# Designs tried in a protein design run: peptides against a protein of PDB entry 4LZF. Part 120

Target 1, 155 residues: chain A of PDB entry 4LZF
Amino acid sequence: GGRLVVFPNGTRKELSADGQTVKVMFFNGDVKHTMPDQRVIYYYAEAQTTHITYPDGMEVLQFPNNQTEKHFPDGRKEITFPDQTVKTLHPDGREESVLTDGTIIQLNPDGSKVIQFNTGQREIHTADFKRREYPDGTVKTVYSDGRQETQYPTG

## One batch from the design tools (peptide; made by RFdiffusion4, then SolubleMPNN)

Design b2_p23_4_s1 (from b2_p23_4, 17 letters changed)
Fold by OpenDDE base, seed 2:
Structure b2_p23_4_s1 (fold): chain B 155 residues (1-155), chain A 23 residues (1-23)
Amino acid sequence: as target 1 above (155 residues)
Amino acid sequence: GMSVVYASKEEEEEFRKEEEEEE
C-alpha cells in the first residue's frame, strides 16, 4: 500500500504503492505532485496558481483568472487569455495573436504590424505606410507623408 | 490501505535537502 509521512511542521508526503507518484502537501497549503512521467505539478495556495514542469523543459502555468501560459524549451511562449485569445511570443521578438473571431495580429521585431481580418481584409502597418488589402483585390495605401494611393483590381 | 507514519529524523533531513536542491 501507499505511505503517508507526517512531518512535525504539518507537511505531509504521500507515496504511492508503486513508488512512482509523490505528493507533498506543505503546511501552507501548497502542493507538489511528482508524476510517473516525471512532470511536477506545483500548486501555490496563496496565488491559486498551478505550475507544471516537464522533463524536456516545458512549463505550463494556470492562473486563477483562467489565463494559461505555456513556456516551450525553445523560448517560445503561448498565452491563452481569459477571453480565449491566444498570443504567441517567439524568441526572435515576433508576436502573434489569434482572436476568437479568427482575426490574426502579427507584430514583427522591426515594428511592422499585420492584421489578417476574418473578413479576408488585410492591414499592413510599416514605418512608411498603412495598407489595406481587400478581398476584391483593391489596395489602399496611406503613406507617412500623407499621400494616399488606391490600386484597383484590373478587371 | 495507506500506512501513516511520522517522519524520522532521516526523512526530515532528506526532505530538506530535496527542497533545497530544487531552489
Scores: peptide ipSAE 0.323, ipTM 0.805, DockQ to the pose 0.718
Fold by OpenDDE base, seed 1:
Structure b2_p23_4_s1 (fold): chain B 155 residues (1-155), chain A 23 residues (1-23)
Amino acid sequence: as target 1 above (155 residues)
Amino acid sequence: GMSVVYASKEEEEEFRKEEEEEE
């Protein structure tokens, strides 16, 4: 059977019968689980936050507001917000947000922005212009100097 | 079932070392 060790400060350590699972319940209410797959699950009682560390270097944070953050070994971060928007931060400085309606927003390191709307329209923002691309092939460009250009599909 | 034991002085010292290595 398993073993429960009780410490004088109120901390408790539960050991599974096979010794592969360890659960430490600290006196402050924090909990540490070491799993057979070598992942470690920390629960911080005051913050009500769960922190999972994996052997490959991946980390998962779960916050009390239902926000989840994944930290990948390659330096990429993925944030799932309470509204279920998913934001990915890439190591190169690129940011991508996927909204629940299917809209995708890309922020590039050069300051340019691309929005792929769920309607099939695409908007491109640069220092020099804003461009709207329509599903019919029409392209409207508004330049920073106020000049406007409309390109119609060939057909 | 699980057996319940009170920590020995050795287990207390080992646990203290594990906590100091995680800080």
Scores: peptide ipSAE 0.323, ipTM 0.805, DockQ to the pose 0.706
Fold by OpenDDE base, seed 5:
Structure b2_p23_4_s1 (fold): chain B 155 residues (1-155), chain A 23 residues (1-23)
Amino acid sequence: as target 1 above (155 residues)
Amino acid sequence: GMSVVYASKEEEEEFRKEEEEEE
């Protein structure tokens, strides 16, 4: 059988019969589960937030508004927003957002931006120009000086 | 069934460490 340990402050610790699962129910309503796979699940009662830590250093935060954050051991952070947009922050400063329609927005450390539309078109934003690339190979560029250029596919 | 026990002083100290990990 399991064991329930009762602490003077009202905290309780449940130990499974096999000793592989530990559940701590804190006096403030927080809960800590230590699982057989060595993941630790914290539930913060006031914030209504779940925090999962994995042995490899992976962390997952689940917020009451359905936002989820993943903190990877390599320093990458992935945020799934309530609208199901997924934003990835890379250690090099690059950011990528994947919209629900399949559009991908990349922000580069140099300040440039690339939008990959779900239509197959790509738009590149730099300090010097905005460029639209079409699936047929046509490229339209609008330069910062107002000049426009259209490049047609090589024939 | 589950047995119920009151925490030892060692278990109380362990609990205090667990609280510090959540702060």
Scores: peptide ipSAE 0.323, ipTM 0.808, DockQ to the pose 0.603
Fold by OpenDDE base, seed 3:
Structure b2_p23_4_s1 (fold): chain B 155 residues (1-155), chain A 23 residues (1-23)
Amino acid sequence: as target 1 above (155 residues)
Amino acid sequence: GMSVVYASKEEEEEFRKEEEEEE
């Protein structure tokens, strides 16, 4: 059967009968749980934060304010905010935010910005121009020098 | 059911080493 080891300081170690699950309950209220799939779940009692580490190097943080962070082995980070906005930070410096209304905001390493609206319109910002693309194929460009161009769909 | 045991001095020292190696 399983075994519970009790330490003098109040720490307890639970061992499953198969030895594949280990749960350490520290005297300070922290918990370390080693699972059969080799993931380790840390619970920090004071911070009320859960930290999961996976064998492939992935990490998941769960905060008491309902924010979740995923740290991928490739260096990518994904943050789910309490409002359910999802922000992805790419290793190349690109950032992408997906809003709950379906709007996508992309910040590129070159300083350009792309907004994909839930209406199907797209807006592109560069150092040289601001461009609006419409679902009908119309494209309006305003250049930094004040020049404006409208391109109509070629039928 | 689970058996409950008090840690021996050997188990305490082993546990301390395991936790120090993971930090």
Scores: peptide ipSAE 0.319, ipTM 0.804, DockQ to the pose 0.751; fails the geometry check

Design b2_p23_4_s2 (from b2_p23_4, 18 letters changed)
Fold by OpenDDE base, seed 3:
Structure b2_p23_4_s2 (fold): chain B 155 residues (1-155), chain A 23 residues (1-23)
Amino acid sequence: as target 1 above (155 residues)
Amino acid sequence: GMEIVYASEEEEKKFMEEMEKAE
């Protein structure tokens, strides 16, 4: 069996029989769990938040409102919102949101925006134009000066 | 069965200091 150490202040330390798992239950309700794979799981009782740290630098935060955040070693962040929308923040400033209906919204560092609709249509917004691409290959462009252009699919 | 050990106040102090440094 393992070992349970009971401290006078009420903190408890549980050691597995193989010594690879350590669970500390602090007197304030916080829990620190060190796993055999070297990940550390912190539970903060007052905030009801779970924070997992991995040896490669990955971090995962789970909040009581059902939001989850992943912090990757390369600086990328992935947020899963309570409504299950997933937003990725890239180190270069690019943002990508994937909605539950399959729509993808990209915000680029230069201010341009791309919407990939679940219908297969795509819309591109730049300082110079708005462009709509259709599944049949047709492309319609409205330029900032009001000029319109249609490109037809090549058979 | 699991071994149960009751730590002293001195051991508690040492352990809590260790945990503070690790975080």
Scores: peptide ipSAE 0.468, ipTM 0.903, DockQ to the pose 0.869
Fold by OpenDDE base, seed 1:
Structure b2_p23_4_s2 (fold): chain B 155 residues (1-155), chain A 23 residues (1-23)
Amino acid sequence: as target 1 above (155 residues)
Amino acid sequence: GMEIVYASEEEEKKFMEEMEKAE
């Protein structure tokens, strides 16, 4: 059988029979759960937030508004917003958002932006132009000086 | 069954200090 330690301040420590699982229920409602695989699950009662730490350095945050954040050991962060949009922040400064409709938005460190629409159209934004690529091969470019250019696919 | 142990205030102090260090 397991073991339950009850402290005078109301904090409780529960040990599994095998000693591999430890659950601490603090007097303020916070919970610390140490698992056999060495992951630690923190629950902060006031914030209603769950924080999971893994031995490889991975961290997962779960917020009460249903937002989830994953912090990878390599510095990458992945945020799943309440609307289920997934935003990835890469160590090189690149950001990618995947919308629920399949649209992908990429922000590059140089300030350029690429949108892959769910319609198959693609739009590229740079300091010099905005370019729209269409599924039929047509490419329309609007330059910063207002000049427009349309390139039609070779038949 | 699970064993229930009631800790002293001294044990509580020691445990809380340990938890603070682990955080």
Scores: peptide ipSAE 0.469, ipTM 0.904, DockQ to the pose 0.876
Fold by OpenDDE base, seed 5:
Structure b2_p23_4_s2 (fold): chain B 155 residues (1-155), chain A 23 residues (1-23)
Amino acid sequence: as target 1 above (155 residues)
Amino acid sequence: GMEIVYASEEEEKKFMEEMEKAE
């Protein structure tokens, strides 16, 4: 009991029998699919890109190069790159990248950088120093003036 | 079976305007 509307320009609108699904096939090859859960799936034929919008404001973009972007209602953005690196952009300006090997790179609004290695070591970069923290509690710091300092767990 | 309806140019214009506003 579905319905197909055919427009003169070649655009077609397909309605499901229950009326909960609407599929519009535009003359240019674009597709708009409205689903029962109220998500809307746009397919842009020329760009070969899929854009999904959710009622809560969530948006998902899928690009032909296998990149995926999630746009959250709070302004957070999560990008999964083709190499499967995941980068999160926070509203406060903080950026976090999770590499496939488990390494986490955090870029802070103040310009500092923190690298959490998969080995458990952590490296902190600031304008004044580069610091390496080891799992045993040892901390090695190289200051901008060239001075080097090692701090041991007991000190 | 599926019902097939052929829309007019007027209906097309209205529909395309509606779709343009939704994006």
Scores: peptide ipSAE 0.468, ipTM 0.904, DockQ to the pose 0.845
Fold by OpenDDE base, seed 2:
Structure b2_p23_4_s2 (fold): chain B 155 residues (1-155), chain A 23 residues (1-23)
Amino acid sequence: as target 1 above (155 residues)
Amino acid sequence: GMEIVYASEEEEKKFMEEMEKAE
């Protein structure tokens, strides 16, 4: 069978019979669980946060408000907010948010912004203009100087 | 059943140091 080690300070270490699973229950309520696949699950009792580390360098954080963060080995970070919006932060500084209704919001390193609405409309924000593209091919542009242009799909 | 072992204070100190280094 397994083995339970009880330390004087109240910390406990549980070893599985095969030795592949180790569970440490610290005196402060924290838990460290080492799994057969070598992932390590930390539970921080005070913060009520779970932190999973994987051998490939990936990390997953689960917060008490139901927010989840994934830290990928390539530097990418993916945040699932409590409302189930998913935000991806790329190493190049680009940010992409996918809303539950399918809308995609892209923030580019140069400050430009692109919104792909679930209706098929697209909005582009740059330093020089704000542009709305419609499914029928109509394009409306408002320039920073106040000038407006409308391009129609048919002349 | 599971074997229960009661560790010494020396073993505790060693274990806690190992846990700190691993983090």
Scores: peptide ipSAE 0.470, ipTM 0.904, DockQ to the pose 0.879

Design b2_p23_4_s3 (from b2_p23_4, 16 letters changed)
Fold by OpenDDE base, seed 3:
Structure b2_p23_4_s3 (fold): chain B 155 residues (1-155), chain A 23 residues (1-23)
Amino acid sequence: as target 1 above (155 residues)
Amino acid sequence: GMEVVYASEEEEKEFLEEELEEE
């Protein structure tokens, strides 16, 4: 069978019969759970935050406001906000937000911005122009000098 | 049933030192 160790300060350590699961319940309310797959689950009682660490270097944070953060081994970070917007921060500085309505907003390291609308239209912002691409293939460009250009779909 | 063991203060000290080393 399993084993329960009770310490004088109130900390408890539970060991499964197979030795593959260890659960430590600290006197302050914190919990450390080591799982058979070698992931470690920390629960911090005061902050009400869960922190999961995986053997491959992945980390997952769950906050009491329903925000979650994934820290990938390659340096990428993915944040799911309480409103369910998902923001990805890439190691090269690129940021991408996916809104619940299907809109995708990309911020590039060079300062350019791309918006993919849920209607199928796409807008590109650079230092030199704003460009709107339409589903029918029409492209409208407004340059910084005020010049406008319309490109029609080719047959 | 689960075995219940009551640890000493010495065992508690050793355990806490071990847990602090892992973090």
Scores: peptide ipSAE 0.433, ipTM 0.871, DockQ to the pose 0.883
Fold by OpenDDE base, seed 5:
Structure b2_p23_4_s3 (fold): chain B 155 residues (1-155), chain A 23 residues (1-23)
Amino acid sequence: as target 1 above (155 residues)
Amino acid sequence: GMEVVYASEEEEKEFLEEELEEE
């Protein structure tokens, strides 16, 4: 069988017979579970948060409000918000949000923004203008000075 | 069956120090 170590403060450490699983139950209610696949599962009782670390550097955080965060070894982060919006933060500084309706919002390191609507329309925001592209090829531009231009598709 | 071992206060201190260093 396994081994149970009982510490004076009430912390308990359970070791499986094969030594591949270790479960530490801290006196404060926190739990640390080391699995055979070398992932470590932390449960923080007060915060009610689960933190999983993988040997390749991947980390997964699960918060009590149903928010989840994935931290990838390459520095990319993926956040699933309680409303099920998924936000990806890329190492180059680019951020992408996918809304539940399929709309994609991209924030670029240069400050520009691109919105890909679920209707097929696209809107580009720069320091100088906002531009709306329509599926039929029409493009409407509103410049920062208030000027507007409409470009029609070539037939 | 499960072997039950009761640790000393010294072993507890060492264990907690190790756990804190890993986090």
Scores: peptide ipSAE 0.435, ipTM 0.872, DockQ to the pose 0.844
Fold by OpenDDE base, seed 1:
Structure b2_p23_4_s3 (fold): chain B 155 residues (1-155), chain A 23 residues (1-23)
Amino acid sequence: as target 1 above (155 residues)
Amino acid sequence: GMEVVYASEEEEKEFLEEELEEE
């Protein structure tokens, strides 16, 4: 069988029979699991937060409010909010949010923004204009000087 | 069943120092 080590301060260390699984239950309520696949699972009792570290550098954080964050080895971060919106932060500064209704919001490093609505409409924001593209091919542009332009589909 | 071992205060100190070094 396995082994249980009990320390004077109340910390406990459980070792599996094969020695590949280690569970440390610290005196403050924190828990550390070392798994056979080399992932380490930390539970911080006061914060009620779970932190998983993988050997490839991947990290996963689970917060008590049901928010989850994934930190990828390439520097990308993926945040799943309590409302199930998913926000991706790319290393180049680009941000993408996917809402539960299917709407996609892209923020670009140059400050431009693209919204793909679930209705099929698309909106583009730049320093010079806001442009709305409609499913029928109509495009409406409002320029920063207040000028408006409507382009109708050919055919 | 599992073997139960009761550690000393010295072993506790060594264990906690090792865990702090891994963080």
Scores: peptide ipSAE 0.435, ipTM 0.872, DockQ to the pose 0.872
Fold by OpenDDE base, seed 2:
Structure b2_p23_4_s3 (fold): chain B 155 residues (1-155), chain A 23 residues (1-23)
Amino acid sequence: as target 1 above (155 residues)
Amino acid sequence: GMEVVYASEEEEKEFLEEELEEE
């Protein structure tokens, strides 16, 4: 069967009969759980944080405030905030946030910003202008010099 | 059934060193 090793300091190590699962319960309350699929689950008792590491290099952090962070092997990071907004940080520096109402906010490495509203409107921010695109095809642009331009849809 | 083994202080030291090296 399985094995339970009890150490003098109170740390315990549980080994499954097949050797595929190892659970270490440290004296300080921390837990390290090695699973058959080779993922390792760390629980830090004082911080109340869970850290999962996968053999492919993926990591998942779960914080007590309900924030979660995923670190992908390709360098991408995905943060789910307590309000359930999801922010993706791409290796090229691009950031994308998806709000709970469906709004998407994109921040580009060049400093430009694109907001896709749940209403179908789209707003583009650059160093030179802010542009609002409407579902009917109307486009309003406010340039940095104060000039404004409205383009109306043609029939 | 589950076998229960009580480790020594030396075994504890070795185990903790191994766990710290893996982290």
Scores: peptide ipSAE 0.435, ipTM 0.872, DockQ to the pose 0.877

Design b2_p23_4_s4 (from b2_p23_4, 17 letters changed)
Fold by OpenDDE base, seed 1:
Structure b2_p23_4_s4 (fold): chain B 155 residues (1-155), chain A 23 residues (1-23)
Amino acid sequence: as target 1 above (155 residues)
Amino acid sequence: GMEVVYASEEEQKEFEEELKAAE
């Protein structure tokens, strides 16, 4: 059978019979779970936040507002917002947001921005221009100097 | 069933050290 250790400060430590699961219920309400798969689950009672650490270095944060953050071992971060928008921050500085309607917004390290609309249209923002690409092949460009160009598809 | 025990003095000391390391 398992074992429950009671500490004088109010902390309790629950040990499974096989010793592979350890649950510490701290006096302040925090909980630490060590699982057989070696993941550690921290629950911070005051913040109502769950923090999971994995042996490969991955970390998962779950906030009371239903936001979830994943910190990958390679430095990548993935944030799922309460509205289910997913934002990925890459180690090279690139950021990508996937909206619930399928729109993808990419922010590049050079400062350029690309919006891939769910309609198939794409908008590209650079220091020199803003460009809209249409599914039919039409491309409209507004340059920073005020010049405008329209390129039409070939038959 | 689960056995319920009071922490030994050694277990208490280990716990205090763990808390200190977490701070």
Scores: peptide ipSAE 0.313, ipTM 0.808, DockQ to the pose 0.625
Fold by OpenDDE base, seed 3:
Structure b2_p23_4_s4 (fold): chain B 155 residues (1-155), chain A 23 residues (1-23)
Amino acid sequence: as target 1 above (155 residues)
Amino acid sequence: GMEVVYASEEEQKEFEEELKAAE
């Protein structure tokens, strides 16, 4: 069977029979699980936050407000907000937000922005123009100087 | 069943070292 080790300060250590799982219940309420797959699960009692670390360098944070953050080994960060919006921050500075209605917003390092609407329309913002692309192939461009152009689909 | 034991002096020392590493 397993083994429960009791420490004088109130900390307890549970060891599984196979030695593959270790659970430390600290005197302050924090918990540390070492799992057979080598992931380590920290629970911080005061913050009510769970922090999982994986052998490949992946980290997952779960906050009491239902926000989840994933920190990937390549430097990418993915945040799932309580409203279920998902924001991805890329190492190159690009940010992408996926809204629950299917809209995708991309912020590029050069300051440009692309919005992919759930209707199939796309809007592109640069320093020089704002462009709207329609599903039928029509493209409308408004330049920074106020000039406007409309391009019609071929066919 | 699960065996319940009080920590030995060695186990207590190891725990104190683990606490320092976790800070």
Scores: peptide ipSAE 0.309, ipTM 0.808, DockQ to the pose 0.643
Fold by OpenDDE base, seed 5:
Structure b2_p23_4_s4 (fold): chain B 155 residues (1-155), chain A 23 residues (1-23)
Amino acid sequence: as target 1 above (155 residues)
Amino acid sequence: GMEVVYASEEEQKEFEEELKAAE
């Protein structure tokens, strides 16, 4: 019960019987698929990239190298790299990377960096020092001038 | 079965708009 529309340039448009699904096969190999849930799936043949747009403004890009990007309406981006590292870019400039081993790396707008290791240790990098926090509450700080301090847990 | 038709003038115009969106 569907309909196939043939265009002079070779483009074809398939319409479902209910009219809720539309598939356009462009002459260049690109495909646009409009789904009943109002998502639109673009496939760019030359780039071999899939671009999904959602009615709420969410966008998902899938690249041929297995990289995936999610673009949120608020401007946040989430990138899943081929190695499965996930990087989140926040609108305020903060960046977070989650490695496959569970390590989390946070880059803050002020230039500081925080590493949350999978061991439970945390390392803070600032212009003035590097600080290692241990699960037992011990804190070791190495200052830029070479001075070192160890802070032991207070009872 | 699926009905096969040639694009109308209106459908051709819509296609041109869709091409711009796909770029």
Scores: peptide ipSAE 0.311, ipTM 0.812, DockQ to the pose 0.601
Fold by OpenDDE base, seed 4:
Structure b2_p23_4_s4 (fold): chain B 155 residues (1-155), chain A 23 residues (1-23)
Amino acid sequence: as target 1 above (155 residues)
Amino acid sequence: GMEVVYASEEEQKEFEEELKAAE
């Protein structure tokens, strides 16, 4: 069978019979759980946060407010907010948020911003202009100097 | 079943190292 080791300070260590699972219950309430797949699950009692580390370098953070963060080995981060918005931070500095309504907000490394609305409209923000693209092909542009242009779809 | 034992001195030492690594 398994083995439970009790430490003088109150920490407990559970060892599975096969030796593949180790659960350390620290005196402060923290828990470290090493799984057969070498995934390590940390639970920090005070923060009420779960931190999972994978052998490939993947990390998953689960916060008490229902936020989840995935830290990929390549440096990409994926944050699922409590409202279920998913934000991806790419290694190149690009950020993309997908809202629950289907709206996609992209922040580009050059400072430009693109919003793809669930209606099919698209808004582009650059240093030079703000542009709204409509599903019918109409494009409205407001330039930084205040000039405005409207381009209509041509058949 | 699970056997319950008190930590040996060696296990206590290992725990201290684990604690250092985890925190």
Scores: peptide ipSAE 0.318, ipTM 0.816, DockQ to the pose 0.653

